# Designs tried in a protein design run: peptides against a protein of PDB entry 3C2G. Part 96

Target 1, 209 residues: chain A of PDB entry 3C2G
Amino acid sequence: IRTFDLLGLLLHDSDAIDGFVRSDGVGAITTVVQYPNNDLIRAGCKLLLQVSDAKALAKTPLENILPFLLRLIEIHPDDEVIYSGTGFLSNVVAHKQHVKDIAIRSNAIFLLHTIISKYPRLDELTDAPKRNRVCEIICNCLRTLNNFLMMWIPTPNGETKTAGPNEKQQVCKFIEIDILKKLMSCLSCEGMDTPGLLELRSTILRSFI

## One batch from the design tools (peptide; made by RFdiffusion4, then SolubleMPNN)

Design b2_p20_8_s2 (from b2_p20_8, 10 letters changed)
Fold by OpenDDE base, seed 5:
Structure b2_p20_8_s2 (fold): chain B 209 residues (1-209), chain A 20 residues (1-20)
Amino acid sequence: as target 1 above (209 residues)
Amino acid sequence: LHLLNEEQQKLYQKVLELLS
């Protein structure tokens, strides 16, 4: 725990972060968080979030790392772990087709739906810190979903993949009435990623209309 | 929107209006 806190303090610039990632830092964290200690898992996932925007991640093999992290988020009930993990996921899949493929094969779309479904509507949460954290988690999930959907939208400048039948079915779950109600409740949340929601709106419209 | 039922369509439209 203390080691992760210290590492977080040392990784204060992009060069240091890239150096850490090039030295298999993400793999090292993933190895450490396999120990069943909640505080250690929290600290490790927080550190993963801190390095999740590193340019060096494009060259990092994530085939063994990403499925493990997804499983960790799936089985761990801790909001802080889910926050950090979904944040990492949203950043690591951005602009990286091969990482999106790994995530999708590892049941990421269904996991995102499960996470959103787990939490109540934000207007039902009276504790402001809890409400804000839940809002952030949902936003991370939606940003990740947006990144997945974009790969199936035809673009003039890119080769687009066709979503498989399983992926289409999983995506359709996000337009369930209960999910849409939760999205509406996010609009009143302080600190909401409004630009991200607008982007997702546009992507959904292009996907379903 | 053709994939949505009537209730979902109404709710989705409200969301779009709030985000516009």
Scores: peptide ipSAE 0.020, ipTM 0.518, DockQ to the pose 0.229
Fold by OpenDDE base, seed 3:
Structure b2_p20_8_s2 (fold): chain B 209 residues (1-209), chain A 20 residues (1-20)
Amino acid sequence: as target 1 above (209 residues)
Amino acid sequence: LHLLNEEQQKLYQKVLELLS
């Protein structure tokens, strides 16, 4: 635990972060968080989030790492772990088609729906720190979904991937009334990423109209 | 939205209004 905290303090610049990632730092963290220690898992996932936008991740094989992380956030009830894990997922799939494919094969779309579904509407949460954390988790999930949906939007040249029937079915769950209500509730949160939500809005419209 | 029922369309419109 202390080691991850100290390491997090040392990873304060992009070069240090890239060096850590190139040395299989992500694999090292995922190995350590396999131990059933909640504090260790929290610290490890937080560190993963800190390095999740590293350029070196484009050259890192994630075929074993990403499915493990997805399983971890699926089974772990801790909001801090879910926040860090969904944040990592959102960042790591951005602009990386291969990583998106790994995530989708690892049932990420269904998992995102499950995560959003487990939380109440934000207006039902009276504790501000809890409400803000839940809002951030939902936003991470929706941002990840946005990154997936972008793959299936037709380009002017006619080149587009087509979602499989299972993926289409899973995506359709995000337009359920309860999910849309939770999306609406996020808009009332202070510090919301309004530009990100506007992008998601545009992507959803292009995908579902 | 061809994938949304009438209730979902109304709710989505409210979301759009809040984002505008």
Scores: peptide ipSAE 0.021, ipTM 0.478, DockQ to the pose 0.237
Fold by OpenDDE base, seed 4:
Structure b2_p20_8_s2 (fold): chain B 209 residues (1-209), chain A 20 residues (1-20)
Amino acid sequence: as target 1 above (209 residues)
Amino acid sequence: LHLLNEEQQKLYQKVLELLS
């Protein structure tokens, strides 16, 4: 735990972060968080989030890492773990088709829906820190979803991937009324990436109409 | 949704209509 905290303090510049990632730092973290210690898991996931936008991740094999993280998020009820994990996911899949594919085949779409679904509506959360954290989690999930959906929207050059039937079915869950309400509720949260959420909305609409 | 302002509510409704 202390080591992760210390590492987090030291990894404050892009070069250090890239160096850590190139040295299989992500793999090291994922190995450590396999131990059933909530504090360790929380610290490890936080560190993962911190390095999740590293350029070096593009060269990091994530085939073993990402499924593990997804499973961790699936089974762990800790909001901080879920926040960090979904944040990591959203960043790591960004602009990386290969990583998106790994995530999707690892049931990420369904997981995102599950995560969003398990949280109360934001209007039901009276505790501001909790509400904000939940909103951030939902936003992370939705941002990740947006990245997935964008693969299946025709590009100006006419090239597009086609979502499989399972993926389509899973994506359809995101137009459920409860999910849409949560999406819209996030737009009311202070400090949220409203343009990003609006982009997602547009992407969803383009995907389903 | 009381958390949404009027503009957001209108947008929400429009989205629902488009998705219906």
Scores: peptide ipSAE 0.018, ipTM 0.406, DockQ to the pose 0.053
Fold by OpenDDE base, seed 1:
Structure b2_p20_8_s2 (fold): chain B 209 residues (1-209), chain A 20 residues (1-20)
Amino acid sequence: as target 1 above (209 residues)
Amino acid sequence: LHLLNEEQQKLYQKVLELLS
């Protein structure tokens, strides 16, 4: 735990982060968080989030790491773990088609829906720190979803893949009225990625209309 | 969907109907 905290302090620039990632640092963290210690899992996931936007991740094989992280998020009720894990996911899939494919094959779409569904509406949360954390989690999930949906939207400059029937079915769950309300409720949270949420809204409309 | 204008609400409703 203290080691992760110390390491996090040392990984304060992009070069150090890339160096850590190139040395299989993500794999090392993933190994450590397999131990049933909540504090260790929290610290490890926080460190994962810290390095999740590293350029070196584009060259890192994530076929074993990403499914494990998704499973970890699935089974842990801890908001801090879920926050860090969904943050990692949202960053690591960004602009990386092969990582998106791994995530989707690992049932990420359904998991994202499950995560969003388990949280109450933001207006039902009276504790501001809790409300903000939940909002951040939902935003991480929705940003990840947006990255997936963008793969299936035709662009003027190229042909995109079509979503399979299973993916379409899973994506349809996100336009349920309760999910849409949660999406919109995030716009009322202070400091949230409002542009990103609006982009997702646009992406949803383009995907289904 | 209180944050959506009337037009957007109608559009989302239409999408939901198409998926039902």
Scores: peptide ipSAE 0.019, ipTM 0.411, DockQ to the pose 0.072

Design b2_p20_8_s3 (from b2_p20_8, 9 letters changed)
Fold by OpenDDE base, seed 5:
Structure b2_p20_8_s3 (fold): chain B 209 residues (1-209), chain A 20 residues (1-20)
Amino acid sequence: as target 1 above (209 residues)
Amino acid sequence: LHLLDEEQQKLYQEVLKLLS
């Protein structure tokens, strides 16, 4: 825990973060968080989030790391872990087809559906800090889903990947009306990523047209 | 829309209603 706190203080610029990532820092964190300590897991996931937008991640093999993180999020009912983990996921899949493929094969779409399904509508949450954290988690899920859906939208620059039957089924489950109603409830939440939600809306429409 | 099966089309219509 103390080490992660110290690392968080040192990893404050892009060069330091890239250096850490190039030295297999992400792998090191994932190794440490395998220890069953909630505080350690929280600290490690928070640190993962801090380095999740590093340029060096484009050269980092995530085949073993990403499935582990997804499993960690799946089994931990901790909002802080889920927040950090979904934040990491949303950042690492951005602009990286290979990483998107790993995530999808590791049931990321289904996991995102499960996460959103677990939480009540935001208007039912009276505790402001809790509501805000849940809103942030939902936003992370939305950004991740948006990145997945974009793979299957035809672009002028060439052939788009066609979603397989299993992927289509998972996506359809995600966009069930009850799920989307929960997402729409986020628009009334203060500080919500409204632009991100609107972007997802546009992506969904383009995916089905 | 033309690539969707009947069940998916029904879901799509519900999505459009919500997102319109």
Scores: peptide ipSAE 0.022, ipTM 0.589, DockQ to the pose 0.394
Fold by OpenDDE base, seed 1:
Structure b2_p20_8_s3 (fold): chain B 209 residues (1-209), chain A 20 residues (1-20)
Amino acid sequence: as target 1 above (209 residues)
Amino acid sequence: LHLLDEEQQKLYQEVLKLLS
């Protein structure tokens, strides 16, 4: 635990982070968080989030790491673990088609829906720190979904993949009225990724309507 | 939308209203 905290302090620039990632740092963290210690899992996932936007991740095999992280998020009710894990997911899939494919094959879409569904409406949360954390989690999930949906939207400058029937079924769950209400509620939270949520709204319209 | 059943049509109308 203290080691992760110290390492997090040392990984304060992009070069250090890339160096850590190139040395299989993500794999090392993933190994450590396999131990049934909640504090260790929290610290490890926080460190994963810290390095999740590293350029070196584009060259890092995630075929074993990503499914494990998704499973970890699935089985842990801890908001801090879920926050860090969904943040990691949203960052690693960004602009990386092969990582998106791994995530989707690993049931990421359904997991994201499950995570969003388990949380109450933001207006029902009276504790501001809790409300903000929940909003951040939902935003991470929805940003990840946006990255998936973008694969299937034709662009003037490129050919896009057509979503299969299974993927379509999975993403259709996100146009449920309760999910959309949660999306809209996040727009009212201070300090949230409002541009990202607005982008998702646009993406949903282009994908389903 | 005319190919969707009534329940699906209603859902899409609700979505449109929410996203407008």
Scores: peptide ipSAE 0.020, ipTM 0.500, DockQ to the pose 0.226
Fold by OpenDDE base, seed 3:
Structure b2_p20_8_s3 (fold): chain B 209 residues (1-209), chain A 20 residues (1-20)
Amino acid sequence: as target 1 above (209 residues)
Amino acid sequence: LHLLDEEQQKLYQEVLKLLS
């Protein structure tokens, strides 16, 4: 635990982060968090989030790492783990088609729906820190969804992937009334990523019209 | 949105209003 905290303090610049990733630091963290220690898992996932936008991740194979992380956040009822894990997922799938494919194959779309579905509306949460964390989790999920939807939007050159029937069915769950209500509740949260939601709005319109 | 029922469409419009 202390080691991850100290390491997090040392990874304060992009070069240090890239060096850590190139040395299989992500794999090392995922190995350590396999131990059933909640504090260790929290610290490890937080560290993963800190390195999740590293340039070196483009050269890192994620075929084993990403499914493991998805399973971890699926089974862990911990907001801090879920926050860090969904944040990691959102960042690693961005602009990386291969990683998006791994995530989708690893049931990421259903997982994101499950995560959003389990949390109450934000207006039902009286504790401000809890409400803010839940809002951030939902935002991470929606940002990840946006990245997936972008794969299926036709480009001017006609090069686009077509969502299969299964993917379409999974994505349609995000426009269920209960999910939309939770999206609405996030808009009232202080510090909300309004530009991100506007981008998602545009992506949804292009995907579902 | 052709994938939304009437209730979902109404709710979606409310979301859009809040984002405007």
Scores: peptide ipSAE 0.018, ipTM 0.524, DockQ to the pose 0.232
Fold by OpenDDE base, seed 4:
Structure b2_p20_8_s3 (fold): chain B 209 residues (1-209), chain A 20 residues (1-20)
Amino acid sequence: as target 1 above (209 residues)
Amino acid sequence: LHLLDEEQQKLYQEVLKLLS
């Protein structure tokens, strides 16, 4: 735990972060968080989030790491773990088709549905820190979903992948009315990614029309 | 959704319409 905290303090510049990632730092974290210690898991996931936008991740094999993280998020009820994990997911899939494929194959879309589904509506959350954290989690999910859907939108300059039946089914779960209501509730939260939600709307329209 | 302004409500309705 202390080590992760210290690492988090030291990894504040892009070069240090890239160096850590190149040295299989992500793999090291994922190894450590396999131990059933909630504090350790929380600290490790937070550190993962911190390095999740590293350029070096593009060269890091995530075939073993990402499914593990997804499973961790699935089984762990801790909001901080979920926040960090979904944040990591959203960042690592960004602009990386291969990583998106790994995530989707690992049922990430359905996981996003599950994550959103387990939280109360934001208007039912009276605790401001809790409400804000939930909003952030939902926003992470939104960003991730948007990144996935973008893969299946025809682009003028390239072949677009068609979503398979399984992917379509997972997407359908995500866009259930109750989920959409929760997503829309984020618009009422101060400082939330309204542009991201609008982007998602656009992406949905382009994906499903 | 009472928490949403008119623009946000419109967005919501558009999404729902698409998914109906």
Scores: peptide ipSAE 0.017, ipTM 0.424, DockQ to the pose 0.055

Design b2_p20_8_s4 (from b2_p20_8, 9 letters changed)
Fold by OpenDDE base, seed 1:
Structure b2_p20_8_s4 (fold): chain B 209 residues (1-209), chain A 20 residues (1-20)
Amino acid sequence: as target 1 above (209 residues)
Amino acid sequence: LHLLNEEQRKLYLEVLEKLS
C-alpha cells in the first residue's frame, strides 16, 4: 500500500509513467492486487488509473491484464475500485482498436451495464461525495461505451466495422429504459465529464437515432 | 445500429435535448 502511494507521488510526469509502463508496471500492479486485501486492491487500482493514459500502453500486451481487471471490477462492491477500474478501462481503450476488441471479447459492454444497474438514480443519493463518485463511475462507463460504439460508425472513407450478434445483444442491454433514465439523472449531476457526454451525444445521433 | 424501439428513441431524444 505505502509502496503504491510512493509510486503515485513519483509518477507525476509522462516520462516517469511511460518508464513504469515499459518496465511492466501494469503487470506488476495486477499481480499485487490478486491478494485478498481491500486496501491493497484500492491502492493498486488507483495507481492503474494514474498510468492509464500512458503512451507506452499502446505497446503493452493487455490480453491477460484486461480480463483480470474486468473480473476484479465485477466482483468488488468498492466504489473506489470500480471508479479506478472503469477509469482505467475508458482511457486504455481510447484510440486503440486492439484493446477495444480485447475488452469487448471479455464482456466489457455487459459489465458496464451491470455497473450502471448497480447504482441507484443520483437523485436518490443524498451524500454529495457518494453521488459525485457514482456520477464519475457512470461517466467512465459511458466514455468506454462511446469508444466501442464509434467502431461501428462509418467513416467518411466508408470504412466501418460491423457489430456482431453478441455485441448487438450487449448494447441492447445498455439501452434499456431503466439505464437511460439513470443516464438522464446523471446529466443533472455537477462535475460530469461534459466533453465525454458531448461525444456520446454525437455517437448516439450517428448510431441510434 | 437501429436497435431502439420508439420508447427508447423518445428517451434518447430527451437526453440529446438535455445535452444541447
Scores: peptide ipSAE 0.022, ipTM 0.606, DockQ to the pose 0.353
Fold by OpenDDE base, seed 5:
Structure b2_p20_8_s4 (fold): chain B 209 residues (1-209), chain A 20 residues (1-20)
Amino acid sequence: as target 1 above (209 residues)
Amino acid sequence: LHLLNEEQRKLYLEVLEKLS
């Protein structure tokens, strides 16, 4: 735990983060968070989030890491773990087709739906810190979904990856009224990544209409 | 190239209408 805190303080620049990732730092964290200690899991996931946009991740095999992380956030009801984990997922899938494929094969789409469905509407949360954290989690999930949907949108050249029947079925769950209402609630939350959510809305329209 | 079939699109449009 203390070691993760120290690492988090030291990993404040891109070169240090890349160095950590190149030394299999992500693998090391995922090994440590396998221990049944909530504080350790929280600290480890937070550190994962901190390194999740590292350039060196493009060269890091994530075939074993992503399924583990997805399972972790599936079984842990902890908002901090879910926040960090979904944030990590959102960042690592960005602009990386291979990583998107790993996540999808690991049932990420269904998991994202489950996470969003679990939380109440933001207008039902009176505690501002809790509301903000829930909003951030939902935004992480939706940003990840946006990255997945973008794979299936035709390019100007007319080429696109075709979604399989299972993927189609999974993404169709996001047209549920409850999910869309939560998206809209996030758009109304001040200080959030409004541009990202607007992009998702646009992506949904292009994907489903 | 859309993800939804015609029936699913109709449902989606219905949902959008309810949200607008």
Scores: peptide ipSAE 0.059, ipTM 0.668, DockQ to the pose 0.429
Fold by OpenDDE base, seed 4:
Structure b2_p20_8_s4 (fold): chain B 209 residues (1-209), chain A 20 residues (1-20)
Amino acid sequence: as target 1 above (209 residues)
Amino acid sequence: LHLLNEEQRKLYLEVLEKLS
C-alpha cells in the first residue's frame, strides 16, 4: 500500500511512468490487486489511474488487464476504486481501437451504464466531496462511452465501423432519461470536463439521431 | 448509428429539450 502511494508520488515524470509501464508495471499492479485487501486494491487502482495516459500503454497487452479491471470495478462498491478504474478505462481506450474492442467485448458499455445507474442523482447528494467524486465517476464513464460511440460515427471519408446488435442495445441504455439527467447534472458540476461532456452530448446526438 | 426511428428521434429530442 505504501509502496503504491510512494510510487504515485514519484511517478510524476512521464519517462518514469513510461519506464514503469514498459517494465510491466500495470501487470504487476493487477497482480497485487488480486489480493482481497480493499486498501491495496484502492491504492493499486489509483496507481493505475496515474499511469493510464502513459504512451507505453500502446504497447502493453491489455487483453487480460481490462477484463480484470472491469470485473474489479463491477464487484467493488468503493468509490475510489470505481473512480480510479473508470478513469483508467477512459484514458486507455482513448484513441486506441484495439483497446476499445477489448473493453466492449468485456461488457464495458453495460458496466458503465450500471455504474452510472447505481449512483443517486447528484442533487440528492448533500455531501460535496461525495457529490464531486460521484460526478467524476459518472464523467469517467461518460467519457469512455464517448470514446466508444465515436467509433460508429461516420467520418468525412465515409468510413465507419458498424456497431453490432449487442453494442446497439447496450448503448441505447444511455438515452434513458436517468442517464441523460445525470449527464446534464455533470455539466453543472464545478471542475468537471465540461467540454468533454458537451462533446459527448454531441456524440450522442450524432449516434442516436 | 441511427439507432432510433423517426418517432423515437422526435421523442428523444423532446426529452433533450426538456433537459436543456
Scores: peptide ipSAE 0.065, ipTM 0.700, DockQ to the pose 0.359
Fold by OpenDDE base, seed 3:
Structure b2_p20_8_s4 (fold): chain B 209 residues (1-209), chain A 20 residues (1-20)
Amino acid sequence: as target 1 above (209 residues)
Amino acid sequence: LHLLNEEQRKLYLEVLEKLS
């Protein structure tokens, strides 16, 4: 725990973060969080989130790391772990087709559905910090979904990747009526990622309507 | 993908309206 806190304090600039990532820092964190210590898992996932937008991640193999993290998020009913993990997922899949493919093969779309399904409607949460954290988690899920959907939008030349049967099934789960209602409730939360929601709006128009 | 049924489309349209 203290080690991750110290590392977090040292990662103040992009060069330090990239250096950490190039030294297989993501793999190191992933190894450490395999131990059944909730505080360690929280700290490790938070550190992963902190480095999740590093440029060096574009050169980092994630074939083993990403499925592990997805499983970690799936099995831990901890909002802080889920927040950090979904944030990491959203950032690492952005603009990286190969990483998107790994995530999809690891049932990420269905996992996002499961995560959203776990939480009540935001208007049922009276604790503001809890409500805000849940909103952030759902927003992370939406951003990740948006990144996936972008793969299947036709380009001007008519080329597009086609979603396979499994991807279609997973997406269909994500867009269940109850899930959509929960997503709508996030729009009423103060401090929402407005730019992300605008991107989602555009993607919905192009992908589903 | 056009995977939405009519009810789902309605909900997404409501989302879009709220975002506008």
Scores: peptide ipSAE 0.032, ipTM 0.657, DockQ to the pose 0.350

## One batch from the design tools (peptide; made by RFdiffusion4, then SolubleMPNN)

Design b2_p21_1_s1
Fold by OpenDDE base, seed 1:
Structure b2_p21_1_s1 (fold): chain B 209 residues (1-209), chain A 21 residues (1-21)
Amino acid sequence: as target 1 above (209 residues)
Amino acid sequence: SDKEVKEQQELNKKLLELLAE
C-alpha cells in the first residue's frame, strides 16, 4: 500500500508514467490487486487511474488486463475501486479501437449499465462527497459508452461498423428513463466532464431515439 | 458558437420531453 502511494508521488510527469508503463507497470499493479486486501486494491486501482492516459498504453497489450479489471469492478462494491476502474477504462478506450473491442467483448457495456443502475439518484444523496463520487463514476461510465457508440456512427471520413444484435440490445438499456435521468443529473454537477456527456446526449437523441 | 448552444438547448428540451412521458 505504501509502495503504491510512494510510487504515485514519483509518477508526477508524463515521462515517468510512460517509463512505468513500458516496464509493464500496469501488469504489475494488476498482479498485486489480485490479493484479497481492500486497501491494496484501492491503492492499486488509484495508481491505474493515474497512469491510464499514458501514451505508452497504446503499445501495451490489454487483452488480459481489461477483463481482469472489469471483473474486479464487477465484484467490488467499493466506490473508490469503481471510480478508479471506470476512470481507467474510460481513458484507455479513448481513441483506441482495439481497446474498445476488447472491452466490449469483455461485457463492458452491460457492466457499465449495472454500475449506473446500482446508484440512487444524485438528489437522494445528501452527503456531498458521496454524491460527487457517484456522479464521477456515472460520468466515467457514460463517457466510456460514448466512446463505444462512436464506433457505430458513420463519420464523413471514417468507416463505421454495424453494431451486432447483442451490442444493440445492450446499448438500448442506456436509453431507459432511469439512465437518462442520471445522465441529466451528471450534466448538472460541477466539475464533471460535461463535454463528453453532452456528446453522448446528442448521440442518443440523434441516432438511438 | 451561438448555433451550437441553440442546438444543445433544443436537444435538452427534447430529452426533457421524453423524460416527462
Scores: peptide ipSAE 0.027, ipTM 0.573, DockQ to the pose 0.016
Fold by OpenDDE base, seed 2:
Structure b2_p21_1_s1 (fold): chain B 209 residues (1-209), chain A 21 residues (1-21)
Amino acid sequence: as target 1 above (209 residues)
Amino acid sequence: SDKEVKEQQELNKKLLELLAE
């Protein structure tokens, strides 16, 4: 735990982060968080989030790591784990088709829907830190969804991945009123990644409605 | 830009209309 905290403090420059990732740092973290220690899991997932935008991740095999993380998020009701994990997911799938495919095959779409659905409306949360964390989680999920949706939008080059029927059905669940309301709520939150959410809104309105 | 703001406002309006259905 202390090691992860220290690493988080030291890994601020991109080169150091890339070096850590190239040395299988992500794999090391995932190994450590397999131990049934909640504090360790939280710290490990937070560190994953901190390195999740590393350039070196593009060359890191995630076939085993990503399914494990998704399962971890699924079984833990811990908001900090979910926040870090969904943040990691959002960052690693960005602009990486192969990672998106791994995530989707690992039931990420359904999981994201479940995560968003389990949280109450933001206006029902009176505790500001809790509300903000929930908003961030939902934002992470929705940003990830947008990254998935982009796979099925016709590109000017005419190459569009045809969504399988199952994937289409899963994506359609995100157009339900509850999800859209939560999207709107997140857009109203201060300090949120509004550009990403706005992109999702545009994607839904233009391509899926 | 003003154009971007207007576009976003229009999209918000459309979303609100959808939610009102």
Scores: peptide ipSAE 0.027, ipTM 0.587, DockQ to the pose 0.016; fails the geometry check
Fold by OpenDDE base, seed 3:
Structure b2_p21_1_s1 (fold): chain B 209 residues (1-209), chain A 21 residues (1-21)
Amino acid sequence: as target 1 above (209 residues)
Amino acid sequence: SDKEVKEQQELNKKLLELLAE
């Protein structure tokens, strides 16, 4: 735990972060968080989130790392782990077709739906810190979904990947009334990634209407 | 399928209703 905290302090600039990633730092964290220690898992996932937007990740194989992280998020009912993990996922899939494919094959769409669905409505949460964390998690999930949906939007000059029947069905679950209500609730939350959520709204309208 | 199309249409309607609020 202390080691991850120290590493977090050292990773204060983009060069340090890139150096860490190039030295297989993501793989190292993933190995450490396999131990059944909740504090260690929290710290490790937080560190993953901190390096999730590193440029060096574009050259990092994620075929083993990403499925493991998705499973970790699935089995741990810890909001901090889920927050960090979904944040990592959202950042690493952005603008990376190969990573999106790995995530989708690893059942990410279904997992994201499950995560959003398990949380109550934001207006039912009286604890402001809890409400904000839940909102952030939902936002991470929805931003990730938007990144997936963008794969299937026809572009005039590009070969659009056709969603398989199963993938299409999974994506359609995100336009169910409960998910849409949560999207709208998040749009009303102060300090949230409103632009990203608005883009998702637009993507849904373009893809499904 | 026809069923899938109908379901999608209903969901789209719900989306538009929510977005209009």
Scores: peptide ipSAE 0.028, ipTM 0.495, DockQ to the pose 0.013
Fold by OpenDDE base, seed 4:
Structure b2_p21_1_s1 (fold): chain B 209 residues (1-209), chain A 21 residues (1-21)
Amino acid sequence: as target 1 above (209 residues)
Amino acid sequence: SDKEVKEQQELNKKLLELLAE
């Protein structure tokens, strides 16, 4: 735990982060967080989040990492783990089709829906830190979803990925009223990635409703 | 842009309409 904290302090510049990632730092973290220690898991996931936008990740095989992380998020009720994990997911799938594919195959769409659905309405959360964290989690999920949905949007060249029946069904769940309300709530939340959420809203309304 | 703002407003309106159902 302390090691992760220390590493987090050292990994402030992009070169250091890339160096860490190139040295299989992500794999190392994922190995460590396999131990049933919640604090360790939290710290490890936080560190994952810190390196999640590293350029070196483009060359890092995530076939084993993403399924593990998704499972971890699925079974771990800790908001900090979920925050970090969904943040990691959101960042690593961005602009990386192969990573998106891995995530989708690993049931990410369903998981994201589950995560969003699990949390109460933001207006029901009176604790500001909790509310903010939940909002961030939902935002991470929705941002990730947007990245997935972009795969199925017709491009100007006419190329589009056809969603499988299962994927379509999963995506359709994101147009349920509860999810849409949470999307709106996030849009109203200060500090959120509003542009990304607005894009998602647009995508949903134009292509999936 | 003004166009983008109007578009977003329209989309927001549509979303609100859906949520009102």
Scores: peptide ipSAE 0.026, ipTM 0.588, DockQ to the pose 0.016; fails the geometry check

